# Peptides against a protein of PDB entry 4M9S, part 20

Target 1, 135 residues: chain A of PDB entry 4M9S
Amino acid sequence: SRGLVGVECITPYSYKSLAMALQRCVEVLSDEDRSALAFAVVMPPGVDIPVKLWSCVIPVDICSNEEEQLDDEVADRLKRLSKRGALLSGKRMPVLTFKIDHIIHMFLKHVVDAQTIANGISILEQRLLEIGNNN

## One batch from the design tools (peptide; aimed at target 1 E27 R34 S35)

Design b1_p17_4_s2 (made by RFdiffusion4, then SolubleMPNN; from b1_p17_4, 9 letters changed)
Fold by OpenDDE base, seed 4:
Structure b1_p17_4_s2 (fold): chain B 135 residues (1-135), chain A 17 residues (1-17)
Amino acid sequence: as target 1 above (135 residues)
Amino acid sequence: MEVAEALRKNLEELRKR
C-alpha cells in the first residue's frame, strides 16, 4: 500500500508575496496532488529526477500490481503539478523527468510539517534500499 | 552531480532541521 494520507502544510514563509501566491496554488490542488507536492520536498531541488524515483515517495491510493501503472499515475500527478503554478518542471526527452525548483523546494521545507518530511525520508530510503537489493 | 548524491545531500539537509 503506497497510500500516504494526511499531509499538513503549516507555517509562515518569510517571502510573504511569493508565499501567498504559492499558498493559493496549493489550496486549489486536490488532496492527492497536494500530498504529492508535500512529498516532493524529499527530492533535491534543481535536479531532473526520473519518474521511477518519484514513484518511491509520491503517495498513490490506487494499488496496482503493475509497476508501469504506478509510474503512470505518479507521472499524471506530477504533470498536474507542473501545470499549476509551475510547481514542477517536466521534461519528456530523453527520459520523463520532473524537477522541483529551488524556490518551491524552499517553500515546501517551511510549510510541510516535520512528521510528513520524516515519513517521506523514511519511505524514500526504504524504497531505494528495495530497488538496490533487487538489482 | 549524480542523482544519487543529490538525493543523499538533500536528505541530510532535511534531517538537520
Scores: peptide ipSAE 0.662, ipTM 0.938, DockQ to the pose 0.035
OpenDDE base, seeds 1, 2, 3, 5: peptide ipSAE 0.661, 0.661, 0.658, 0.660; ipTM 0.938, 0.938, 0.938, 0.936

Design b1_p17_4_s3 (made by RFdiffusion4, then SolubleMPNN; from b1_p17_4, 6 letters changed)
Fold by OpenDDE base, seed 5:
Structure b1_p17_4_s3 (fold): chain B 135 residues (1-135), chain A 17 residues (1-17)
Amino acid sequence: as target 1 above (135 residues)
Amino acid sequence: MEVAKKLLENLKKLRER
């Protein structure tokens, strides 16, 4: 699934260097981690988001019937992204959360395919509504 | 609950663009 391969980063960024650096960081990601990062574009930047809410948009191929295992896999992906520099910022206490920085989010808005964004919005909205109705 | 509301609000903003 070729989500991020073809967008020539025509970033209006005067910071061609940062965009190029970020592009290189994205290119070395696994397909799964790259997909997770792509869907991070639907998250509000600068907000500490619990892993459970990240799991609403991050595709996990693990057919685990246990929601806990899904959250663990998502957490591992987000943790890997956080280790690759400024892609995500993890916070372990008081609750494990991840946030996307404004710069990275702005980059993603330019490089993530519009269809991927639309899909991510749809998926997240649906899952959030389901969670909201069950509480 | 508060974070989820922020997420939904953000989605609305993303759709408007």
Scores: peptide ipSAE 0.611, ipTM 0.926, DockQ to the pose 0.034
OpenDDE base, seeds 1, 2, 3, 4: peptide ipSAE 0.606, 0.607, 0.608, 0.603; ipTM 0.926, 0.926, 0.926, 0.925

Design b1_p17_4_s4 (made by RFdiffusion4, then SolubleMPNN; from b1_p17_4, 9 letters changed)
Fold by OpenDDE base, seed 1:
Structure b1_p17_4_s4 (fold): chain B 135 residues (1-135), chain A 17 residues (1-17)
Amino acid sequence: as target 1 above (135 residues)
Amino acid sequence: MEVSEALLKNLKELRER
């Protein structure tokens, strides 16, 4: 899976069992959704993050450079992930946001490869700088 | 916690991992 590594977890039993369950959930995702999930590790757990910020890190191939279309595509992916148990939770009001759970975040920290994490950080930082400079 | 603060904190933690 894109951005995920095979992990032999030496962890407490509860985490190990959870990791196995999560691995099964990840295995049935599409490549695109798995990629989106991998990059979710760069988001702080337990925080409602606006889709605009998610769009900074979620890789999307769009036909146009329209920001609104990018956000919509990202939102669709995140919505699909939110339908898979506790991977993400979405909130529509007052602004569309998604939140990664602490447990999922811990899982991702262990199973997402270091290069993907590094890339996600770099991309997010770059986009944040661009947003800041345009504001 | 403010979103910006939480975001920066998480990035810091990931880099120092």
Scores: peptide ipSAE 0.661, ipTM 0.938, DockQ to the pose 0.035
OpenDDE base, seeds 2, 3, 4, 5: peptide ipSAE 0.658, 0.657, 0.658, 0.658; ipTM 0.938, 0.937, 0.938, 0.938; seed 5 fails the geometry check

Design b1_p17_5 (made by RFdiffusion4)
Pose (drawn by RFdiffusion4):
Structure b1_p17_5 (pose): chain A 126 residues (1-60, 70-135), chain P 17 residues (1-17)
Amino acid sequence: SRGLVGVECITPYSYKSLAMALQRCVEVLSDEDRSALAFAVVMPPGVDIPVKLWSCVIPVLDDEVADRLKRLSKRGALLSGKRMPVLTFKIDHIIHMFLKHVVDAQTIANGISILEQRLLEIGNNN
Amino acid sequence: ELEELKEKLKEAAEKAL
């Protein structure tokens, strides 16, 4: 209910809070990977979810979502790969409350909608 | 610094849409 700023203190670390640190990991990022990361906010954290359940919210055969999610986990270790039972990714929690009070307030609502939408279109496949 | 990052993320989101 306040993000990482709820716990920021003087610590042996050079950063007042972990968000100031993560700031850079996002700054060095490929412009698009900045995009895919900016959107993985609207995902469930600590939950393993498939490439296609990702192909819905991440921008651009759609494995390209996976390629982005791979660079994203290789570069700053922001995401998480888990090869089988099915090629799936996962967003951890700190790497989430970073994005919550950091990603543009609108883009949160837009991700929520673009998903409930593309989820409904997989509902129409049947 | 975080406000600058928010602006960059917003620009990146708008370009992606």

Design b1_p17_5_s1 (made by RFdiffusion4, then SolubleMPNN; from b1_p17_5, 8 letters changed)
Fold by OpenDDE base, seed 5:
Structure b1_p17_5_s1 (fold): chain B 135 residues (1-135), chain A 17 residues (1-17)
Amino acid sequence: as target 1 above (135 residues)
Amino acid sequence: SLEALRERLRRAVEAAL
């Protein structure tokens, strides 16, 4: 599995200051929301990703295996993340999507375990293949 | 590969939007 390439971005905050602020935001998250945020690292930054595709990588522990319920649970988690420290940017219309910013993505690349990243990429790849085969 | 994954994801996004 290949790791994500580093992202260069310009921010009014120093990397250290931004990282510290983001770490504080992450620390107050629930375990499930923190897990969801961790897997957001596998998504390309700056792209509006439909919830359907987020559900391919965001782990859901307590929901029914029904696809619609999984999507709803994932959407709820992503919505919470979007409300907390602008970790994600949500768009409701025409399709519910979420986007990870380059800055947040860069942060995640440094704090998320390499194995988690690799697993997320592998899972996403597999799910996309399955979706492609069903279409 | 990561590039192949990104391309598949791009196509999936375009199809889903």
Scores: peptide ipSAE 0.371, ipTM 0.881, DockQ to the pose 0.032
OpenDDE base, seeds 1, 2, 3, 4: peptide ipSAE 0.354, 0.361, 0.222, 0.218; ipTM 0.873, 0.877, 0.788, 0.784; seed 3 fails the geometry check

Design b1_p17_5_s2 (made by RFdiffusion4, then SolubleMPNN; from b1_p17_5, 7 letters changed)
Fold by OpenDDE base, seed 2:
Structure b1_p17_5_s2 (fold): chain B 135 residues (1-135), chain A 17 residues (1-17)
Amino acid sequence: as target 1 above (135 residues)
Amino acid sequence: SLEELRKRLAKAVEKAL
């Protein structure tokens, strides 16, 4: 297993049109995809981020220890999220990347608990250091 | 703070890109 324990994204803003739409999108997600969405809050908004970096924080319960297999599983989840309206935006070329926009990121900042965010940030920061040191 | 951590991470991510 790899990553953090999955967290549900629940919004208290059901009276707002955007939040209502997002809530509906979140509710139909699988547990795994919903968890992936929750951890998208860790990423800086408006940045096209390669799958490799996403794989540093997206939790995967059962997967090969091979980085490519991990990336593939993460990519599949992110691809599904990118097909859910405003949740994520994917680009296939020149490299597969995914981006969370500022509006969605702001939404997630308010609905994902602070400890989850902090843990995700800490893990990603550590992974980035490791990646940097290995290069 | 979380905001500070987020900003620091954003810079780290950008550097890693």
Scores: peptide ipSAE 0.397, ipTM 0.882, DockQ to the pose 0.037
OpenDDE base, seeds 1, 3, 4, 5: peptide ipSAE 0.393, 0.393, 0.394, 0.393; ipTM 0.881, 0.880, 0.881, 0.879

Design b1_p17_5_s3 (made by RFdiffusion4, then SolubleMPNN; from b1_p17_5, 8 letters changed)
Fold by OpenDDE base, seed 2:
Structure b1_p17_5_s3 (fold): chain B 135 residues (1-135), chain A 17 residues (1-17)
Amino acid sequence: as target 1 above (135 residues)
Amino acid sequence: SLEKLRQRLAEAVKKAL
């Protein structure tokens, strides 16, 4: 039985302290940004994800028929999150991407409700299928 | 499954990058 080698993230902060700090950070977010952060839990941690793929799961209230506008709105939200501590990490070149690290992802897995996670996964799966079929 | 989703995502990432 190969034991689950838990990726121990060595942080100078206790998990509890980090969780408290993250919780405080989440509480000051707008509802829209908080929602975006919640759905970040469905993304694999440590992977640079293009904005277009983020747009598959991040809800936007104002529907534009232009995919580019949706991506821009999503990018703005993700950019704001990337400026909030370690919530997300953004890269502009060569393609605008955002990633969630393992620590934040683990935090979200514990605090985001199971239904939201399930919904996000379902939505992402559906959107990925649609993208795949259109290509 | 979550694993299948991750694989699909990985493939999509490769195509998008």
Scores: peptide ipSAE 0.138, ipTM 0.761, DockQ to the pose 0.034
OpenDDE base, seeds 1, 3, 4, 5: peptide ipSAE 0.126, 0.077, 0.086, 0.126; ipTM 0.750, 0.698, 0.705, 0.751; seed 5 fails the geometry check

Design b1_p17_5_s4 (made by RFdiffusion4, then SolubleMPNN; from b1_p17_5, 8 letters changed)
Fold by OpenDDE base, seed 2:
Structure b1_p17_5_s4 (fold): chain B 135 residues (1-135), chain A 17 residues (1-17)
Amino acid sequence: as target 1 above (135 residues)
Amino acid sequence: SLEALRERLRKAVEAAL
């Protein structure tokens, strides 16, 4: 039985120190950016996710019904998060994508409310079904 | 299921990229 070698992410920083640093980074975020970060926990870590799919779970209060504006607003939030170290990693080409790394995802999994996670999953499931049915 | 969601997401990513 080959034991699952737990990928011990040997961060040069103690998990505690990293968690404290991340917590401080989260605390200085705007409410909107913090909400966006919370819902990032729904995404699989290490995967480049297109903005369109992020828009399925990131809560945005938009007065305009234009899907294009939704993506732009979501992208702006994710861009701000990507500028804050390890929170997100953005890729501009060929398609604008954002990725959450395993360490940040693990952090979020522990600090984000379970109901928020459940809601995010439910919302994503619903939106993906809608997208799938419209194609 | 979470697995089904992951698969749907994977397909959506592939379709979007």
Scores: peptide ipSAE 0.364, ipTM 0.881, DockQ to the pose 0.033
OpenDDE base, seeds 1, 3, 4, 5: peptide ipSAE 0.210, 0.345, 0.200, 0.207; ipTM 0.781, 0.876, 0.776, 0.780

Design b1_p17_6 (made by RFdiffusion4)
Pose (drawn by RFdiffusion4):
Structure b1_p17_6 (pose): chain A 126 residues (1-60, 70-135), chain P 17 residues (1-17)
Amino acid sequence: SRGLVGVECITPYSYKSLAMALQRCVEVLSDEDRSALAFAVVMPPGVDIPVKLWSCVIPVLDDEVADRLKRLSKRGALLSGKRMPVLTFKIDHIIHMFLKHVVDAQTIANGISILEQRLLEIGNNN
Amino acid sequence: AEAAEKLMENLKKLEEE
């Protein structure tokens, strides 16, 4: 209910809070990977979820979502790969409350809608 | 692309804080 700023303190670390640190990991990022990351906010964290359940909210056969999610986990270890049962990724929690009070307030609602939308279109496949 | 730009603005705001 306040993000990582709820716990920022003087610590043996050079950063007042972990968000200031993560700030850079996002700054060095490919402009688009900055995009895919900026959107993975609207995902469930600590939950393993498939490439297609991702192809819905991440921008651009759609494995390209996976490629971005791979660079994203290789660069700053921001995401998480889990090869089988099915090629799936996962957003951890700290790497989430970072994005909550950091990603643009609108883009949160837009990801929520673009998803409930593309979810419903997989509802129409049947 | 627009979302990435907005994210960079928020990161600058974070740095200013």

Design b1_p17_6_s1 (made by RFdiffusion4, then SolubleMPNN; from b1_p17_6, 10 letters changed)
Fold by OpenDDE base, seed 1:
Structure b1_p17_6_s1 (fold): chain B 135 residues (1-135), chain A 17 residues (1-17)
Amino acid sequence: as target 1 above (135 residues)
Amino acid sequence: MEVAEALRKRLAELRER
């Protein structure tokens, strides 16, 4: 599993119980969905982020370089994550967006490894530059 | 856009680590 370190977090009881619950939720995810969730740590919490911007940070191994297929695959992953309680919150209108909750984001900050964070930053920055140059 | 600003701020936070 890329990105999630089995950290026994020495935290206040409330955080520990939440962390245990979240850890269990994460354990039942597919490797791909778990990876997508790990990279969500890069995103600002509590902000409704368009799928296009999520696609800039979530790694997808697609046979096609078609941007639409990338966005669709990312959207499907995020939709699956949003069905797992508070992991993500999706909105369909006016644009399909997803947000990570502050609590989930705080959890991810403790359990996602530094290399995954670094990779997420690098990918996001690169893709944002590409988008900015193409506009 | 609020999203773009939030994202820029988040990236700045991550770079300071």
Scores: peptide ipSAE 0.608, ipTM 0.922, DockQ to the pose 0.032
OpenDDE base, seeds 2, 3, 4, 5: peptide ipSAE 0.606, 0.607, 0.605, 0.608; ipTM 0.922, 0.922, 0.922, 0.923

Design b1_p17_6_s2 (made by RFdiffusion4, then SolubleMPNN; from b1_p17_6, 10 letters changed)
Fold by OpenDDE base, seed 5:
Parts: sequence; C-alpha cells; structure tokens
Structure b1_p17_6_s2 (fold): chain B 135 residues (1-135), chain A 17 residues (1-17)
Amino acid sequence: as target 1 above (135 residues)
Amino acid sequence: MEAAEALRKRLAELRAR
C-alpha cells in the first residue's frame, strides 16, 4: 500500500490562512496529483528543475516502459499542479522546468509523512544512479 | 547543470538527517 499521504494539515503555521488555503488546494487534488506534490518535498525549493529530474521521484503507476512517455505523464501532473494555485511554477522555455516555492516546500515538510520522504529519497537515488550508469 | 547540482546537494542534506 503506497501510503496515500493523509495530509493531516496540523500545520504549526502561524499563518493559519495560508495553511488552510494550501490544505484546501491539496484536498481537491486527485490522488495522483497529490502524490506527485508530496514527492516534491524531496526537491530543492526555489530551483527550476527539468521534467527529466522530476520523473526520477514522481511515481507513475501506468506508463509504457518508454522513458519519453514517463516524462510526458510527469509533465502533465506537474502542469496540473502549476495551474492549481501556487503549488508549482512552470517554465516552458528554453526547457520545460518546474519549481517548488520555499513556502510550499515548507508546507510540505510539515504535512508529508516521513515514510514518503524516505521513499522519495530512495527512488530518486536509484533512478539517478541508473541514469548515470547509462551515460 | 545547476538543477542537478542543487538536487545532489538536497539529497545530501536529506541523507544527513
């Protein structure tokens, strides 16, 4: 059972309004998009990250073994997240990148389960090693 | 290049916890 991050938004955020707004945004996400957002906690905040690197941590359950299709599916998820409030910031040029803001990242650190973080690290490390070995 | 370096740094930070 890949733990659906039950966003227990007990955010110690003194900014109750922001935490509540973010909680509402997260609650209306699909399970897939919410999962993608949860794994964004592993990423460095404030950095424009290419979709290829996002694909190393975002779990995709249904894609063909084609790496390009994986990147496209990940890109679609990240695009949806970028359209929902300020969860992610996307740039199309020169390369499609997504950035998690420090505020959102801080929120995720409080609401994402430690196990999800650990899993995200493990998956990311493994996939980065695989990419490195194929070059 | 910058993103990959930032990611490696982030991973190192996470491992140090």
Scores: peptide ipSAE 0.612, ipTM 0.928, DockQ to the pose 0.032
OpenDDE base, seeds 1, 2, 3, 4: peptide ipSAE 0.612, 0.612, 0.611, 0.609; ipTM 0.929, 0.928, 0.928, 0.928

Design b1_p17_6_s3 (made by RFdiffusion4, then SolubleMPNN; from b1_p17_6, 10 letters changed)
Fold by OpenDDE base, seed 5:
Formats: sequence, C-alpha cells, structure tokens
Structure b1_p17_6_s3 (fold): chain B 135 residues (1-135), chain A 17 residues (1-17)
Amino acid sequence: as target 1 above (135 residues)
Amino acid sequence: MEVAEALRRNLAALRAR
C-alpha cells in the first residue's frame, strides 16, 4: 500500500475571500476526503470524469480485492466532496461522473504540494498505461 | 473535448509549472 496518507492540503492561502472560504472548507474535511480532493488536481477542470478514472488516483485503503468496491469507495468520497460546497459536481446518468470546477482546480494548483501533484500525475499515467495495455 | 485529450492536456499543463 503506497500510503498517500500524509497530504496536508493545509496551505495558508490567505489572500482573497474565496481562497479563505475554500481553505476553511478543506480544513473541515476528513484526512481521507482532503487527500481525495488534493488528487482531484490531476483531473481536467470542467470535464465529467468517470469514477473509473478517479479510482486511478484517489487513494483508497483497499478493504477488498474487488475492483467494484474500489470504485464504490471512491464514488462515496467524491459524493461527500460534492456535498461540501462547490468542490465537485456529480452526475449519475448515464454514467456516474464527477467534475472539478475551474476555480477549485485553480485553487488546488496553488495549495496542493508539488510533490503530491507529481505523484498524482505519475500514478494516473501508470494506471492509464495499464488500462490501455489490458485492452 | 474527449476525456482522454482533456486528461493529456491537463497533465501537460501541470508539468509545465
């Protein structure tokens, strides 16, 4: 288990009312939900992304060997984020997708640690290659 | 814009920082 447990998305982004509001929203998240939000930066803003792709980067402690359960746990985290303000927007039909807004994505680019971003990119690319080779 | 293209563009933009 590559423990992505330590991503404190706590940056003092003190400059503007929106950044402060977003920071406060991030601070009240659980560690798991905050980590999920941090990795959301690797997703393109304004695009409905299938849960399957989110599962490539959202750190989940795998309680089961079933890929379906991984997607469900990821979906639950993303649903919680979508309920906490405008952090994400969920769409259930025809496929369960989540979208990060441009403003939130811009915020994350500034507050998420550079190493976390780099790791998220590397993980996503690796998983996409694995998916592409299995087809 | 296709999801795959959007992903690629976003990753490229993040690396260029």
Scores: peptide ipSAE 0.653, ipTM 0.938, DockQ to the pose 0.034
OpenDDE base, seeds 1, 2, 3, 4: peptide ipSAE 0.650, 0.651, 0.649, 0.650; ipTM 0.937, 0.938, 0.937, 0.938

Design b1_p17_6_s4 (made by RFdiffusion4, then SolubleMPNN; from b1_p17_6, 9 letters changed)
Fold by OpenDDE base, seed 5:
Structure b1_p17_6_s4 (fold): chain B 135 residues (1-135), chain A 17 residues (1-17)
Amino acid sequence: as target 1 above (135 residues)
Amino acid sequence: MEAAEALRKNLAELRAR
């Protein structure tokens, strides 16, 4: 398994109408999709990020040892998030990428637990080092 | 290249909080 399962990014964040709407969208997510969304905070806003990089930080419990299956499971989660309002934007061509919007990213910075953010950073950096050393 | 640089910047900003 990769990442932290069961991380909640739902803390009552009712400051403004937009925040309330986003909070409601987050509340109806599955635990897995909500965890994926929480870790999306480590991604830069407004940038199309390849699924391979998402797979470095998105928590997946049930995948075979095949890297391709990990990417597929991560992609499915991100696709579900992209279908739930403006949480993510997916692009299929030429490479499957997902982008977090600045507003969503700002929201996540406030509602995702600081320890979760720190863990996400650490996990991502470790995975990037591993990828870099294998090339 | 753009994604990697943006990623590094975002991580630095998150750590500074």
Scores: peptide ipSAE 0.617, ipTM 0.929, DockQ to the pose 0.035
OpenDDE base, seeds 1, 2, 3, 4: peptide ipSAE 0.614, 0.617, 0.617, 0.614; ipTM 0.929, 0.929, 0.928, 0.928

Design b1_p17_7 (made by RFdiffusion4)
Pose (drawn by RFdiffusion4):
Structure b1_p17_7 (pose): chain A 126 residues (1-60, 70-135), chain P 17 residues (1-17)
Amino acid sequence: SRGLVGVECITPYSYKSLAMALQRCVEVLSDEDRSALAFAVVMPPGVDIPVKLWSCVIPVLDDEVADRLKRLSKRGALLSGKRMPVLTFKIDHIIHMFLKHVVDAQTIANGISILEQRLLEIGNNN
Amino acid sequence: SFSEEVAEKLKENLEKL
């Protein structure tokens, strides 16, 4: 209910809070990877979810979502790969409350909608 | 593009930190 700023303090670390640190990991990022990351906010954290349940919210056969989610986990270790049972990714929690009070307030609502939308279109495949 | 706009907004928010 306040993000990482709820716990920022003087610590042996050079950063007042972990968000200031993560700030850079996002700054060095490929402009688009900045995009895929900026959107993975609207995902369930600590939950393993498939490439297609990701192809819905991440921008551009759609494995390209996976490629971005791979660079994203290799570069700053921001995401997480889990090869089988099915090629799936996962957003941890700190790497989430970072994005909550950091990603543009609108883009949160837009991700929520673009998803409930593309979810419904997989509902129409049947 | 949409992805560029989102990246720019994210950059602006990061600068505020």

Design b1_p17_7_s1 (made by RFdiffusion4, then SolubleMPNN; from b1_p17_7, 6 letters changed)
Fold by OpenDDE base, seed 3:
Structure b1_p17_7_s1 (fold): chain B 135 residues (1-135), chain A 17 residues (1-17)
Amino acid sequence: as target 1 above (135 residues)
Amino acid sequence: SLSEAVAAALRENLAKL
């Protein structure tokens, strides 16, 4: 596995070239996968986050009201993103989790619309409160 | 920041999982 060796952004040029490469990777995504990636900016970078928490912010149009199918569809989207370079890192064991790296998160903060970020944060906060009250 | 508050809330919730 070519670990993203800590690209110490030693030069502004390295940062610009990385941003251009990431932009190209985003442009070739489907609209659904690109939308999922946009909302990944709401998550804290460097943290392994369970699919259940991702499902709070990833927009999914599912014809079925079954919560189990929601998590599966979200997991499939996140899995596709994890296969598209270094956009996400997935772990299957012991629990299925996905993580956004600091570099990708920083990129998304600059390219995702501010209103989308604000809405995603609001939705996540609301859903976390609901989960906390049901537990 | 709001992102830090979300990160703190997520860490707290993750600790309960």
Scores: peptide ipSAE 0.071, ipTM 0.678, DockQ to the pose 0.029
OpenDDE base, seeds 1, 2, 4, 5: peptide ipSAE 0.054, 0.052, 0.052, 0.018; ipTM 0.699, 0.702, 0.690, 0.550; seed 5 fails the geometry check

Design b1_p17_7_s2 (made by RFdiffusion4, then SolubleMPNN; from b1_p17_7, 7 letters changed)
Fold by OpenDDE base, seed 3:
Structure b1_p17_7_s2 (fold): chain B 135 residues (1-135), chain A 17 residues (1-17)
Amino acid sequence: as target 1 above (135 residues)
Amino acid sequence: SLAEEVSKALLENLKKL
């Protein structure tokens, strides 16, 4: 299956209560927001990442091919995730960025489908190389 | 730019996965 595993996974965290709370938080998300959160696992934790780079891995099914509209749709999804507590941290100034916390990242590494992680890594690598070659 | 710096950091991180 694609995205987050619906069943609670055993994490290396000594705090089982935190993993349970995070799992419940994920279960109440929309399918689109859960997919966005799943692909956040490919990002390094604790780094403020511009929306343009998030757009390399966040899947958007219904959007125009215009880059500006893609970034706006991705930003909206990330904003919703940031409003769900510690899932993401948004920063508007000086540049719009989002950051995944170490605790959330560790959780995702254990509950996101292995194929989703592999696909996300492959897509991100390809897109970053393309951006680098065009600069 | 910030995007370029972060992009480089991301690429290096992917090599470790």
Scores: peptide ipSAE 0.389, ipTM 0.886, DockQ to the pose 0.032
OpenDDE base, seeds 1, 2, 4, 5: peptide ipSAE 0.385, 0.388, 0.370, 0.379; ipTM 0.884, 0.884, 0.878, 0.878

Design b1_p17_7_s3 (made by RFdiffusion4, then SolubleMPNN; from b1_p17_7, 6 letters changed)
Fold by OpenDDE base, seed 1:
Structure b1_p17_7_s3 (fold): chain B 135 residues (1-135), chain A 17 residues (1-17)
Amino acid sequence: as target 1 above (135 residues)
Amino acid sequence: SLAEKVAEALRENLAKL
């Protein structure tokens, strides 16, 4: 998807139609994928973010504590989201990344629970500090 | 690295959410 290079003036009609379409997409998600989408709101919109950084905030219940398995599971969830109404944009080369669009991000800011957003921000801040110290 | 650059961008933008 082309980054919003232009100020697309979304008409109230376009916004309402988009919101309805997005709401329908969210309603048919699994609980796991919907949770992943909710936490995507803590990411800056329009930025190609590596899976490793997504794994800092996407909640995954895996049988193994292996980091490699965590990243794979997160990547699978993000890939599913990218296929459903383009909720995310995936890029495979040169590095696997996912990006949340500004419009989707705006939608999520209005529909995701405030406590979820606050928790996600706190978790991301903590994990980023840990990565920075261990890198 | 790309990850480090993105991590820095994340830190700078977290307060704007």
Scores: peptide ipSAE 0.225, ipTM 0.799, DockQ to the pose 0.036
OpenDDE base, seeds 2, 3, 4, 5: peptide ipSAE 0.223, 0.224, 0.225, 0.218; ipTM 0.798, 0.799, 0.792, 0.794

Design b1_p17_7_s4 (made by RFdiffusion4, then SolubleMPNN; from b1_p17_7, 6 letters changed)
Fold by OpenDDE base, seed 1:
Structure b1_p17_7_s4 (fold): chain B 135 residues (1-135), chain A 17 residues (1-17)
Amino acid sequence: as target 1 above (135 residues)
Amino acid sequence: SLADEVAAKLRENLAKL
């Protein structure tokens, strides 16, 4: 798996082609998976993020208040996104993590609604403070 | 923990967004 570590000078043509391909991938997502992808924009690109931290921003409508079920549902959504091209990269060992690539993150910053980004940042900041205080 | 390290990086990066 060649990590896009190469500064491949994405020609304007390559960028446009990639943007069109990504737009097509986004259009065929379910509403739930598209929402999860939108909130991925608040994560730092190129960082392996544990599922527990993803669960802080991914909206899940579950009938149970069990934290374990929340993390499992979030993991399933992120796994589906990781199977759709380069949207996310999953890593199972040593801990289950997902990473958003810099290119995908840059795409999302241009197509995700600014209010959604702002709300996601605020929610993540609040929940990270709560986790930090409970540890 | 890995979660704590990532949370710290997240906080740092969020402050830059």
Scores: peptide ipSAE 0.193, ipTM 0.795, DockQ to the pose 0.035
OpenDDE base, seeds 2, 3, 4, 5: peptide ipSAE 0.188, 0.174, 0.190, 0.097; ipTM 0.794, 0.776, 0.791, 0.701

Design b1_p17_8 (made by RFdiffusion4)
Pose (drawn by RFdiffusion4):
Structure b1_p17_8 (pose): chain A 126 residues (1-60, 70-135), chain P 17 residues (1-17)
Amino acid sequence: SRGLVGVECITPYSYKSLAMALQRCVEVLSDEDRSALAFAVVMPPGVDIPVKLWSCVIPVLDDEVADRLKRLSKRGALLSGKRMPVLTFKIDHIIHMFLKHVVDAQTIANGISILEQRLLEIGNNN
Amino acid sequence: LEEAKELLKEAAEKALE
């Protein structure tokens, strides 16, 4: 209910809070990977979820979503790969409340809608 | 953090276009 700023203190670390640190990991990022990351906010954290359940909210055969989610986990270790039972990724939690009070307030609602939308279109496949 | 927020906003706007 206030993000990482709820716990920021003087620590042996050079950063007042972990968000100030993560700031850079996002700054060095490929412009698009900045995009895919900026959107993975509207994902369930600590939950393993498939490439297609991701192809819905991440921008651009759609494995390209996976490629971005791979660079994203290799570069700053922001995401998480889990090869089988099915090629799936996962957003951890700290790497989430970073994005919550950091990603543009609108883009949160837009991800929520673009998803409930593309979810419903997989509902129409049947 | 403000810089990162601006970069993320720009990237989001580009993605939504």

